# Peptides against a protein of PDB entry 2N1D: the designs that were tried, part 157

Target 1, 169 residues: chain A of PDB entry 2N1D
Amino acid sequence: EVKVKIPEELKPWLVDDWDLITRQKQLFYLPAKKNVDSILEDYANYKKSRGNTDNKEYAVNEVVAGIKEYFNVMLGTQLLYKFERPQYAEILADHPDAPMSQVYGAPHLLRLFVRIGAMLAYTPLDEKSLALLLNYLHDFLKYLAKNSATLFSASDYEVAPPEYHRKAV

## One batch from the design tools (peptide; made by RFdiffusion4, then SolubleMPNN)

Design b1_p28_5_s4 (from b1_p28_5, 15 letters changed)
Fold by OpenDDE base, seed 5:
Structure b1_p28_5_s4 (fold): chain B 169 residues (1-169), chain A 28 residues (1-28)
Amino acid sequence: as target 1 above (169 residues)
Amino acid sequence: MEKELEELLKKIEELTKKIIDVLKKALE
């Protein structure tokens, strides 16, 4: 299996995210104040500001685009806890044509990297190609870790109303 | 469910190959 290493700084957040939703029965506020698109854009700008060559900047843009697409195709079926499914259904009903990268935020984006490795295991990749991809994915994860204080907060969650609980059972 | 997973895996594969192809070209 392809292993995507999550920075140690972010592992506690994964636990908190899980706890907020599954135990405390809270929901991430949607649409996100800072959505996945915005996070990826900030990352790209961050990389550009570090003085990379044009080719390297182009590579970053492709990685950003790729991560966005990964997220959009996986969110609905792979990245949601059971308790979040009614919320997702409501989002789809209200915004049928909106990509989920414009709706969801950092916590769900981080979940992508927990799950993407298993998916990549089914793709035929040579070692060099896999290493290349993983290097960029890990670089992005390092960025998330560096900015974790502003990207991840329990205040972005709220208690689900009683009527929601009835739908989630 | 299996069919949906298969479709997802195909999408992931296509995306991955595209990314890698571009990355290789950009970094050469």
Scores: peptide ipSAE 0.458, ipTM 0.876, DockQ to the pose 0.693
Fold by OpenDDE base, seed 1:
Structure b1_p28_5_s4 (fold): chain B 169 residues (1-169), chain A 28 residues (1-28)
Amino acid sequence: as target 1 above (169 residues)
Amino acid sequence: MEKELEELLKKIEELTKKIIDVLKKALE
């Protein structure tokens, strides 16, 4: 399996996220106040502000676009806890044409990086190419870690109503 | 289920190859 290293600063959040959903029966408020698209845009702008060359800027844009697509193709089937399935169904009904990167936020984006490694293991990449990709993914994760105080908060979750519990069998 | 996962993996592969191709060109 391809190892995507999650920054130590973000590992406690993964536990909190899991606890909020599975034990406390809460749901992340959707649509997100700050969605995946905006997070990626902020990252791109952050990298641009660092005085990167045109080529480096172009590379960052492609990585951002790639992460967005990874998220959108994986969210529904790979990144949700069982308890979140009814909520996802509701989102699809209410926003059938919207990419999930415009609906979901930082917690689910972070879950992507927990899961993407296993998927990449099945892609035929040489070691150098894989290392190159991982370097950029890790760079983005470092950005998430630096901004974790503003991106991850338990206050973005809410207790699911009783009728929701009946749906989440 | 297996078929769905296979399709997903195919999409991931295609996306990854595109990213790698662009990254290699950009960093030349």
Scores: peptide ipSAE 0.457, ipTM 0.874, DockQ to the pose 0.716
Fold by OpenDDE base, seed 3:
Structure b1_p28_5_s4 (fold): chain B 169 residues (1-169), chain A 28 residues (1-28)
Amino acid sequence: as target 1 above (169 residues)
Amino acid sequence: MEKELEELLKKIEELTKKIIDVLKKALE
């Protein structure tokens, strides 16, 4: 497995996220107040503000685009807990043409980095290429950790209604 | 499901290669 190191600051949130959904039977409010697209845009702008060269700025933009695509292809099948499946189905029905990066937010984006390593393990990459990619992914994760207080909050979740519980069998 | 996973992995590979290609060019 390709190890994508999650910052220690974010690991407790992953536990809280899991607890909110699985144990407390809550759902992340959708569409997200701050969606994945906006988070990635903020990151890109953050990197630009750090005085990067044009080439490095271009690289960051491509990383952002890549993370977005990773998220969009993995969200539905890899990043959801069972309890979230009915919600996802409803989102697909209501927003059939919307990329999930415009619907979901920081918690699900963080889940991507928990899962992406296993996926990359099946991708034939030379060590240098893999290291290059991982460096950028880790840099983004550091950004998430730095902004964790604003990106991750239990207040973004809500108790699922009884009707939903019947669907989530 | 197995086929779907394979297709997903293929998509991830394609995306990854694209990213890496661009990154390498950008950092030249």
Scores: peptide ipSAE 0.469, ipTM 0.878, DockQ to the pose 0.741
Fold by OpenDDE base, seed 4:
Structure b1_p28_5_s4 (fold): chain B 169 residues (1-169), chain A 28 residues (1-28)
Amino acid sequence: as target 1 above (169 residues)
Amino acid sequence: MEKELEELLKKIEELTKKIIDVLKKALE
C-alpha cells in the first residue's frame, strides 16, 4: 500500500471527527461554511504569495485541480461513515448538479488523504512519479496542519434530529 | 460494488497520470 503520511497535528482531529459522528451521532453542518473549493483556493493563493516561479505556480494549480477531482469522485462511496449516508442522499436530491467539493468541508477533505493511498497502490506508477505526487500531497497536508485551528472545529457539527435516526442504519 | 470500485480505480488512475504529466512538465 502507498503510504500517505498524515501530520501528527491532524491525527487527533481524525479521531474527534469519527467520535462526533459514530458515537455522538452528530452531523457536519452542510453546506459547509468553508467548502473544499475555498480551502483549495486559499492554498493556491498561499503558495503564490511565497514568490514561487511561474512553473511552480502552474504545478500548484494542477495539484489543486487534481485534489478537487479526487475528492469529488471518492466522497460518496469511500469517505462517508454509515451514519452520514442519509445526509448525503438528501444533498444529492437537493443539489444533483453541484460538485461535492462545494458542499463538504475540511473534515471530509482530510478523510480523502486517509483513503487515497490504497487507491494509488493499484495505479501503475513508477517510483519516481509516485514520489513526485506524494511530495505535493504532503505539502498540502502541511498547509492543512498549519491552519488546523481555523479549519477544524467541533462547533461545525450538530446533533442529528430524531427523525434522522430513523433513516440511519 | 466490485464493478463500481473498478470504475473508481480507473478514474483515479487517469487523474493521477494527468497530474503527474503536468507536474513533470512544470518542473522541466
Scores: peptide ipSAE 0.467, ipTM 0.879, DockQ to the pose 0.757

Design b1_p28_6_s1 (from b1_p28_6, 12 letters changed)
Fold by OpenDDE base, seed 4:
Structure b1_p28_6_s1 (fold): chain B 169 residues (1-169), chain A 28 residues (1-28)
Amino acid sequence: as target 1 above (169 residues)
Amino acid sequence: DEKEKEENEELIKTWRELLRRIKELLAK
């Protein structure tokens, strides 16, 4: 098993996210006020402002592009709790061609990194390539932790209406 | 420099392989 370490600052949020949806029957407000695309853009700009060389800037762009695609592939089938399925179906019906990285936000993006370790176990990567990828993933997670106060908030969730509960049974 | 260029190329290859494998697994 490949271990992707989640920063200690973000572990409590994963619990809160699960509780808000599964126990409190709330939904993350969609479309997100700050979507995954914007979070990744902010990260890229942050890295570029640190005096990186041209080659380092290129690498950051590739990391961002990779995370975005990874998220868009995984969201619908791997990252949603059961209670969120009707909401996802409605989003697909209303926006069939929209990337989910333009709809969902930080909480769902963080869930991606909980799952990636297991996915990497099925990927035939040599140790050198795996180490390189993990370094960039951990760097991004560190960024999320640093900005957690603005990225993760219970106020981004809302109580699901009664008609939604009927669909979610 | 050449070292950074090589690392960038390796990163791209790694992402491509990961995403390819994920898509294959999800298709099953």
Scores: peptide ipSAE 0.200, ipTM 0.756, DockQ to the pose 0.693
Fold by OpenDDE base, seed 3:
Structure b1_p28_6_s1 (fold): chain B 169 residues (1-169), chain A 28 residues (1-28)
Amino acid sequence: as target 1 above (169 residues)
Amino acid sequence: DEKEKEENEELIKTWRELLRRIKELLAK
């Protein structure tokens, strides 16, 4: 399996996220105050503001586009805990045409990078291409870590009502 | 310059292949 390194600063958050949902029976508030699209846009703008060359800017845009598509493909079937599935169904009913990158936020985006290593293992990639992709993914993860105080907060979660518990059996 | 262009092309191909494979796996 391909190893994608999660920054040490973000590892505790993955545990907290799991605990909030699975043990404390809370839900991330949707639609997110800062959705995946906004996070990726901020990242792209951050990279561009650093005075990068045109080639580097192009690469960043491709990374952003790729992460967005990857997230939208994976969210519904691979990134949700069992307790979150009724919420997802409600979101689909209320916003059938909206990509999930416009609904969900940083916690679910981070879950994506826990899964990508296994997905890469199923993809025949040469060593050079794999290394290139990993470098950009790690760069993005580093950005998330730097902005973790504003992107990840337990206050973005709320206790699910009793009627929700009946749906989430 | 030229190296960066080649890397960008490789990046695009890598993403395309990854997404294709993921979709195939999810379809099973």
Scores: peptide ipSAE 0.194, ipTM 0.752, DockQ to the pose 0.630
Fold by OpenDDE base, seed 5:
Structure b1_p28_6_s1 (fold): chain B 169 residues (1-169), chain A 28 residues (1-28)
Amino acid sequence: as target 1 above (169 residues)
Amino acid sequence: DEKEKEENEELIKTWRELLRRIKELLAK
């Protein structure tokens, strides 16, 4: 299995995210104030401003595009806790034509990287290409860690209303 | 079980295509 290393700064957040939803029965506020699309765009612009070569810039854009598409494919079936499924159904009804990268935010994006290692294990990438891709993925995770104070906050969650609890049972 | 396998296979195919593009770009 391919190991994607989550920065130590973000590991506690994964636990907090799980606790807020599963134990405290809260929901991430949707649509996100800062969605996955904007986070990825900010990262790409950040890398561009650092004076990278054209080839590296192109690679970053491709990685961003790949992460976005992968997120949109996986969100509904792989990244949600059971308690979040009614909310997802409501989002699909309210935003039927919108990709989930325009609705969800940083916490759900981070969950993607818990699963991505297993998916990479089933791809026919050579060792050198895989290592290079992993470097970019780790670079993105490092960016999330650097900006964790603004991207991850318990204040982005809210207590689910009583009506939701009945629907979730 | 079969439904889950089909969904996973479709996901893997999508990801493989994305990684193919990345590989081609990184090879420049």
Scores: peptide ipSAE 0.122, ipTM 0.676, DockQ to the pose 0.036
Fold by OpenDDE base, seed 1:
Structure b1_p28_6_s1 (fold): chain B 169 residues (1-169), chain A 28 residues (1-28)
Amino acid sequence: as target 1 above (169 residues)
Amino acid sequence: DEKEKEENEELIKTWRELLRRIKELLAK
């Protein structure tokens, strides 16, 4: 099984995210102030600002595009806690044509990487290709860790109203 | 269950295609 290492700086946030929603019955404010699209764009620009070769820059763009598409595919079915299901339904009704990468933010994006390792186990990649991909994924995770103070905050969550609790039962 | 397996398989196929594209690009 392929293991994608989550930086130690981000592991406590995964616990806090779960606690805020499942125990404290809060919801991440949507649409996100800093959505997945913008986070990925900032990362790409960060990498491009470095003296990268054309091939390396092209590779970063494809990694970003791949993460975005995979997030959009995974969000609704794999990345949500049970308590978040009614909110997701409301988002689909209010924003039927918007990709979820334009609605959700860093916490949900981080949840994606908890699942990627299992998915990679089912891909026919040789050792060199897998190592290269993992290097890029870990590089992105390091970027999230470096910017964790601005990307991950409990202030981005709010207490769900009583009427929402009835829907989430 | 069976429904979960089908959904997972669809996601795996999507991811494989994404990784294929990435692999080809990174190999250049």
Scores: peptide ipSAE 0.144, ipTM 0.693, DockQ to the pose 0.058

Design b1_p28_6_s2 (from b1_p28_6, 11 letters changed)
Fold by OpenDDE base, seed 1:
Structure b1_p28_6_s2 (fold): chain B 169 residues (1-169), chain A 28 residues (1-28)
Amino acid sequence: as target 1 above (169 residues)
Amino acid sequence: SEKERKENEELIRAIRESLERLKELLAK
């Protein structure tokens, strides 16, 4: 398994996120005020503002595109807690043609990096390529940690209504 | 250097390929 290290600053949030959904029976408000697309765009612009005008900038764009794709294909089947499945079904009904990166936000994006390591083990990347990719993924995670105060908040969650509980198994 | 630039380009291509393959795998 490929090891993706989560910054220590974000590990407690993963616990809080799990608790809000699974124990407190809350749901992340959708569509997200700050969606995954926007977060990735901000990251790319942040890297550009740091004076990177060479191949590193190109690499960032490719990584951003990759992260977006990872998220969109993994969200529904890999990143949701059981309690969130009815909400996801409703989102699909309301936004049938929208990628989930335009609907979901930072908490679910962070969950991706908990799961992506095992998936990357199936890629044909050699040692050098994998190291480079991991470096950029870790760089992005550092960005999330740096901006965690604005990206992660329990106030973005709401108690699920009674009618939702009937749908949730 | 030119050698480093070429290596970087190769790495980027490799990353793109791997991401596409993984996308296909996850889509199943």
Scores: peptide ipSAE 0.345, ipTM 0.851, DockQ to the pose 0.534
Fold by OpenDDE base, seed 4:
Structure b1_p28_6_s2 (fold): chain B 169 residues (1-169), chain A 28 residues (1-28)
Amino acid sequence: as target 1 above (169 residues)
Amino acid sequence: SEKERKENEELIRAIRESLERLKELLAK
């Protein structure tokens, strides 16, 4: 399958994220203080500040748009733990037309890159195109790793109320 | 450069093709 390498700096966070939700029965606070849209915007601005050409800026914008769409189509069915499903259902009921990239934040965005590799294996991309895409995905992951101290925090989670536990399977 | 432009176009095509395929896979 297609392998998307997660930076070593971010792997401990994936474990913590899983533990907070599955073991500690906490939920990421929604809507996120810093949503996926804002993270991607910051990345684009960061890349542009590095003095790239107009063509490079165009490519970065397309990568940002692509990651956003990947996230929005995969969040509900591929990126949530079982305990998070009632929360997601509530979000959909309250905001049926809002893209999830405006609701969720960095932890769920990182989960995308754990899952996207297996999905890309079913795409019609040739080896060269896939390698090119992977290079940009890895570049974005490097950015997340570099800014991990400000993007990932256990304080963004909260203990789910007893009423939620009754709804959660 | 022309080389950079061509590479960017290839990237955009890759993103769009993969995204459409993902939508199809997840819709089923």
Scores: peptide ipSAE 0.359, ipTM 0.860, DockQ to the pose 0.776
Fold by OpenDDE base, seed 3:
Structure b1_p28_6_s2 (fold): chain B 169 residues (1-169), chain A 28 residues (1-28)
Amino acid sequence: as target 1 above (169 residues)
Amino acid sequence: SEKERKENEELIRAIRESLERLKELLAK
């Protein structure tokens, strides 16, 4: 098993996110005001501003690209609660060629890190490679925790209309 | 440094390999 440790600061948000969707029957407002692409860009710029070497900057860019691809591959089938599926279908119909990293935001991005560990366990990566990757994933998670006050808010959700409930399980 | 370069190359390979395997897994 590959364990991705979520910072303690972000664990309460995962609970709130689940509650907003599953219990309160709310939906994250889409398209996100701050999408995954923007969050990753801000992270990259933040790392660059820290006076990193060219080699470190290169690594950050690759990690950003990797996280983006992980998200786009996993969002539709792995990261959505059942209540969110009709919303996703509507997004696909309206924007069939748009990557989901341009539509969804911080809450769904955080869900990726809850699921990615189990998926990485099915890859042929050795211990050294996994450790290296995990170090960068954890570094990004620390960034999310640092900026959690601006990235995660219940005000980004809204009550789904009655007609939506009829389409959702 | 040379050490950082080698680590970066390993990181890139790890990301690419894991992504490809992930795509294959999800395609089933």
Scores: peptide ipSAE 0.381, ipTM 0.869, DockQ to the pose 0.735
Fold by OpenDDE base, seed 5:
Structure b1_p28_6_s2 (fold): chain B 169 residues (1-169), chain A 28 residues (1-28)
Amino acid sequence: as target 1 above (169 residues)
Amino acid sequence: SEKERKENEELIRAIRESLERLKELLAK
């Protein structure tokens, strides 16, 4: 397994996220007020404002595009808790053409980095290429940690309605 | 710089290659 280190500032949130969904039976409000696309765009703009060269800016844009695609590919099968599956099914039925990066937000994006390491272990990337990728993934995680107060909030969750509980078997 | 350009190209290839393999892995 390829280890992606999660900043210590974000680990408590992962626990809170898990608790809200699995123990308190709440759901993240969808569509997200600030979706994954917006978060990635803000990150890219943040990097641009730091005075990076054109080459570095180009690399950041490619990383953003990559993270977005990773998320869209993995969300449905790798990032959801059991209790969230009916909600996901409803989203797919109502919005079949919408990428999940336009629907979900920061909590689910953070879950990607918990899972992506194991998946990358099955790719043919050499050590050098993997190191390059990991460096940017960690850089993005640092950005999430820096902005955690505005990106992660329990107020973005709500108690699932009775109708939903009937579906969540 | 030339070094930076080459590194960026390697990064792009890494992302694209890993993404393709990921899709293949999840499709099975």
Scores: peptide ipSAE 0.371, ipTM 0.864, DockQ to the pose 0.779

Design b1_p28_6_s3 (from b1_p28_6, 9 letters changed)
Fold by OpenDDE base, seed 2:
Structure b1_p28_6_s3 (fold): chain B 169 residues (1-169), chain A 28 residues (1-28)
Amino acid sequence: as target 1 above (169 residues)
Amino acid sequence: DEEEKKKNEELIKAWKELLEKIKKLLAE
């Protein structure tokens, strides 16, 4: 298994996220105030502002595009807790053509990186490609950790209404 | 820089391979 190291600062959030939804029966407010697209855009701009070369800028764009696509593919089937399924169904009904990166936010994006290690293990990536990818993934995770105070908050969750509980059984 | 360009190409390749594999797994 390829291990993608989650920053220690973000590990407690993963627990809190799980607790809020699974134990406290809360839902992340959708559409997100700051969606995945916006987070990735901010990251890209942050990297570009650091005086990177044109080639480095291009690489950042590819990383952003890759993460976005990966998220959009994985969200519905791999990243949601059971309690979140009805909410997802409602989102699909209301926004059938919208990518989930425009709807969901930082907590769900972070869940993506919990799964990516296993996915990388199934890919025929050479050592160079894998190392490069891991470097960028870790760089992005460091960015999330640096901005964790603004990206991750329990106030972005709300108690699900009683009628929702009946659907989530 | 040729070295940087090559690294970018490798990155793109890595992403494409990953995404294709993920899509394949999800389709099963």
Scores: peptide ipSAE 0.063, ipTM 0.623, DockQ to the pose 0.629
Fold by OpenDDE base, seed 3:
Structure b1_p28_6_s3 (fold): chain B 169 residues (1-169), chain A 28 residues (1-28)
Amino acid sequence: as target 1 above (169 residues)
Amino acid sequence: DEEEKKKNEELIKAWKELLEKIKKLLAE
């Protein structure tokens, strides 16, 4: 298994996120006020403002594109807690053609990085490619940690109505 | 410049390989 280190600032949030959904029976407000696409765009702009060369900017764009695609592939089947499945079904019905990166936000995006290490274990990446990928993943995670106060908040969750509870059993 | 290009190519390759593998695993 390849270990992707989550910044210490974000580890407590993973616990809070799980608690809000599974124990407190709350749901993240969807569509997200700040969706994954927006977060990735802000990251790209942030990196661009740091005086990157054209080649560095291109690399950042590839990182953004990769994370976005990775999220869209993994969200529905791998990143949702059991309690969130009915909500996901409703989202698919209301937004059938929209990628989930336009619907979900920072909490679900962070869950992606908890899973990627295991997925990398099944991929025969060469040492250089793996190291480079990990470096960019960690760089992005550091960005999330730096902006955690604005990206992660319990106020983005809502108590699920009684009708929803019956669907989630 | 050339070194940066090489790194970028390696990054692209890494992402593509990862995504393809994930898609295959999820299809099982």
Scores: peptide ipSAE 0.067, ipTM 0.615, DockQ to the pose 0.683
Fold by OpenDDE base, seed 1:
Structure b1_p28_6_s3 (fold): chain B 169 residues (1-169), chain A 28 residues (1-28)
Amino acid sequence: as target 1 above (169 residues)
Amino acid sequence: DEEEKKKNEELIKAWKELLEKIKKLLAE
């Protein structure tokens, strides 16, 4: 397994996120007030404002595009807790043509990086390519940590209604 | 800058390989 280091500031949030959904039977409010697309856009703009060259800017854009695609591929099948599956089905019905990066937010995006290490282990990347990718992923995670106060909040969750509980596994 | 171009090419290669592998794994 390839180890992706999660910032210490975000580790407690992963526990809170799990607790809110699995134990407290709450759901993240959808569509997200701050969706994944917006988060990635803000990150890209942040990097560009730091005086990057054209080549560095290009690299950031590729990282953003890659994370977005990775999220959209993984969300429905890999990132959801069992309790969230009925909600996902409703989202698909209401937004059949929308990518999930436009619906979901920071908590689900963070879950992506918990799983990426295992996925990288199955990818035949050379040492240089893997190191480069990891550097950019860690850079993005640092950005999430710096903005964690605005991106992660229990107030973005709400108690699921009784009718939802009947649908949930 | 030749060095920066090389890094960008390697990054693109890494993403493409990762995404293709993930898609294959999810299809199994």
Scores: peptide ipSAE 0.066, ipTM 0.622, DockQ to the pose 0.615
Fold by OpenDDE base, seed 4:
Structure b1_p28_6_s3 (fold): chain B 169 residues (1-169), chain A 28 residues (1-28)
Amino acid sequence: as target 1 above (169 residues)
Amino acid sequence: DEEEKKKNEELIKAWKELLEKIKKLLAE
């Protein structure tokens, strides 16, 4: 098994996210005020501002593109808690062609990295390619941790209405 | 330089392989 280490600063948030939805029956407000696309764009700009060469800038763009695509593929089937399924169905009905990276935000993006380790184990990547990918993933996670105060907040969640509860059970 | 170019190519390869595998798994 390939292990993607989540920064210690972000681990408590994963617990809070789970608690808000599963125990407190709240939902993340959608569409997100700061969506995944925006977060990835900020990361790319951050990396580019560090004085990277043209080649390094190109690599950052590929990392961003890869994470975005990975998120869009995985969100609906792998990243949602049971309580979030009706909300997702409503989003699909209202915006069938919109990528989920434009709808969801930081909490769901972080969930992606909890699952990626297992997915990497199923992928026949050579040792060098795997190491390179892991380095970039950890770098991005470090960025999320550094900006956690602005990216993760319980105020982005709201109590689900009674009508929603009937759909979720 | 050539070393950075090679690393970028390896990164792209890694992403493509991962995404293709995931898509196939989800399609099953």
Scores: peptide ipSAE 0.052, ipTM 0.605, DockQ to the pose 0.676

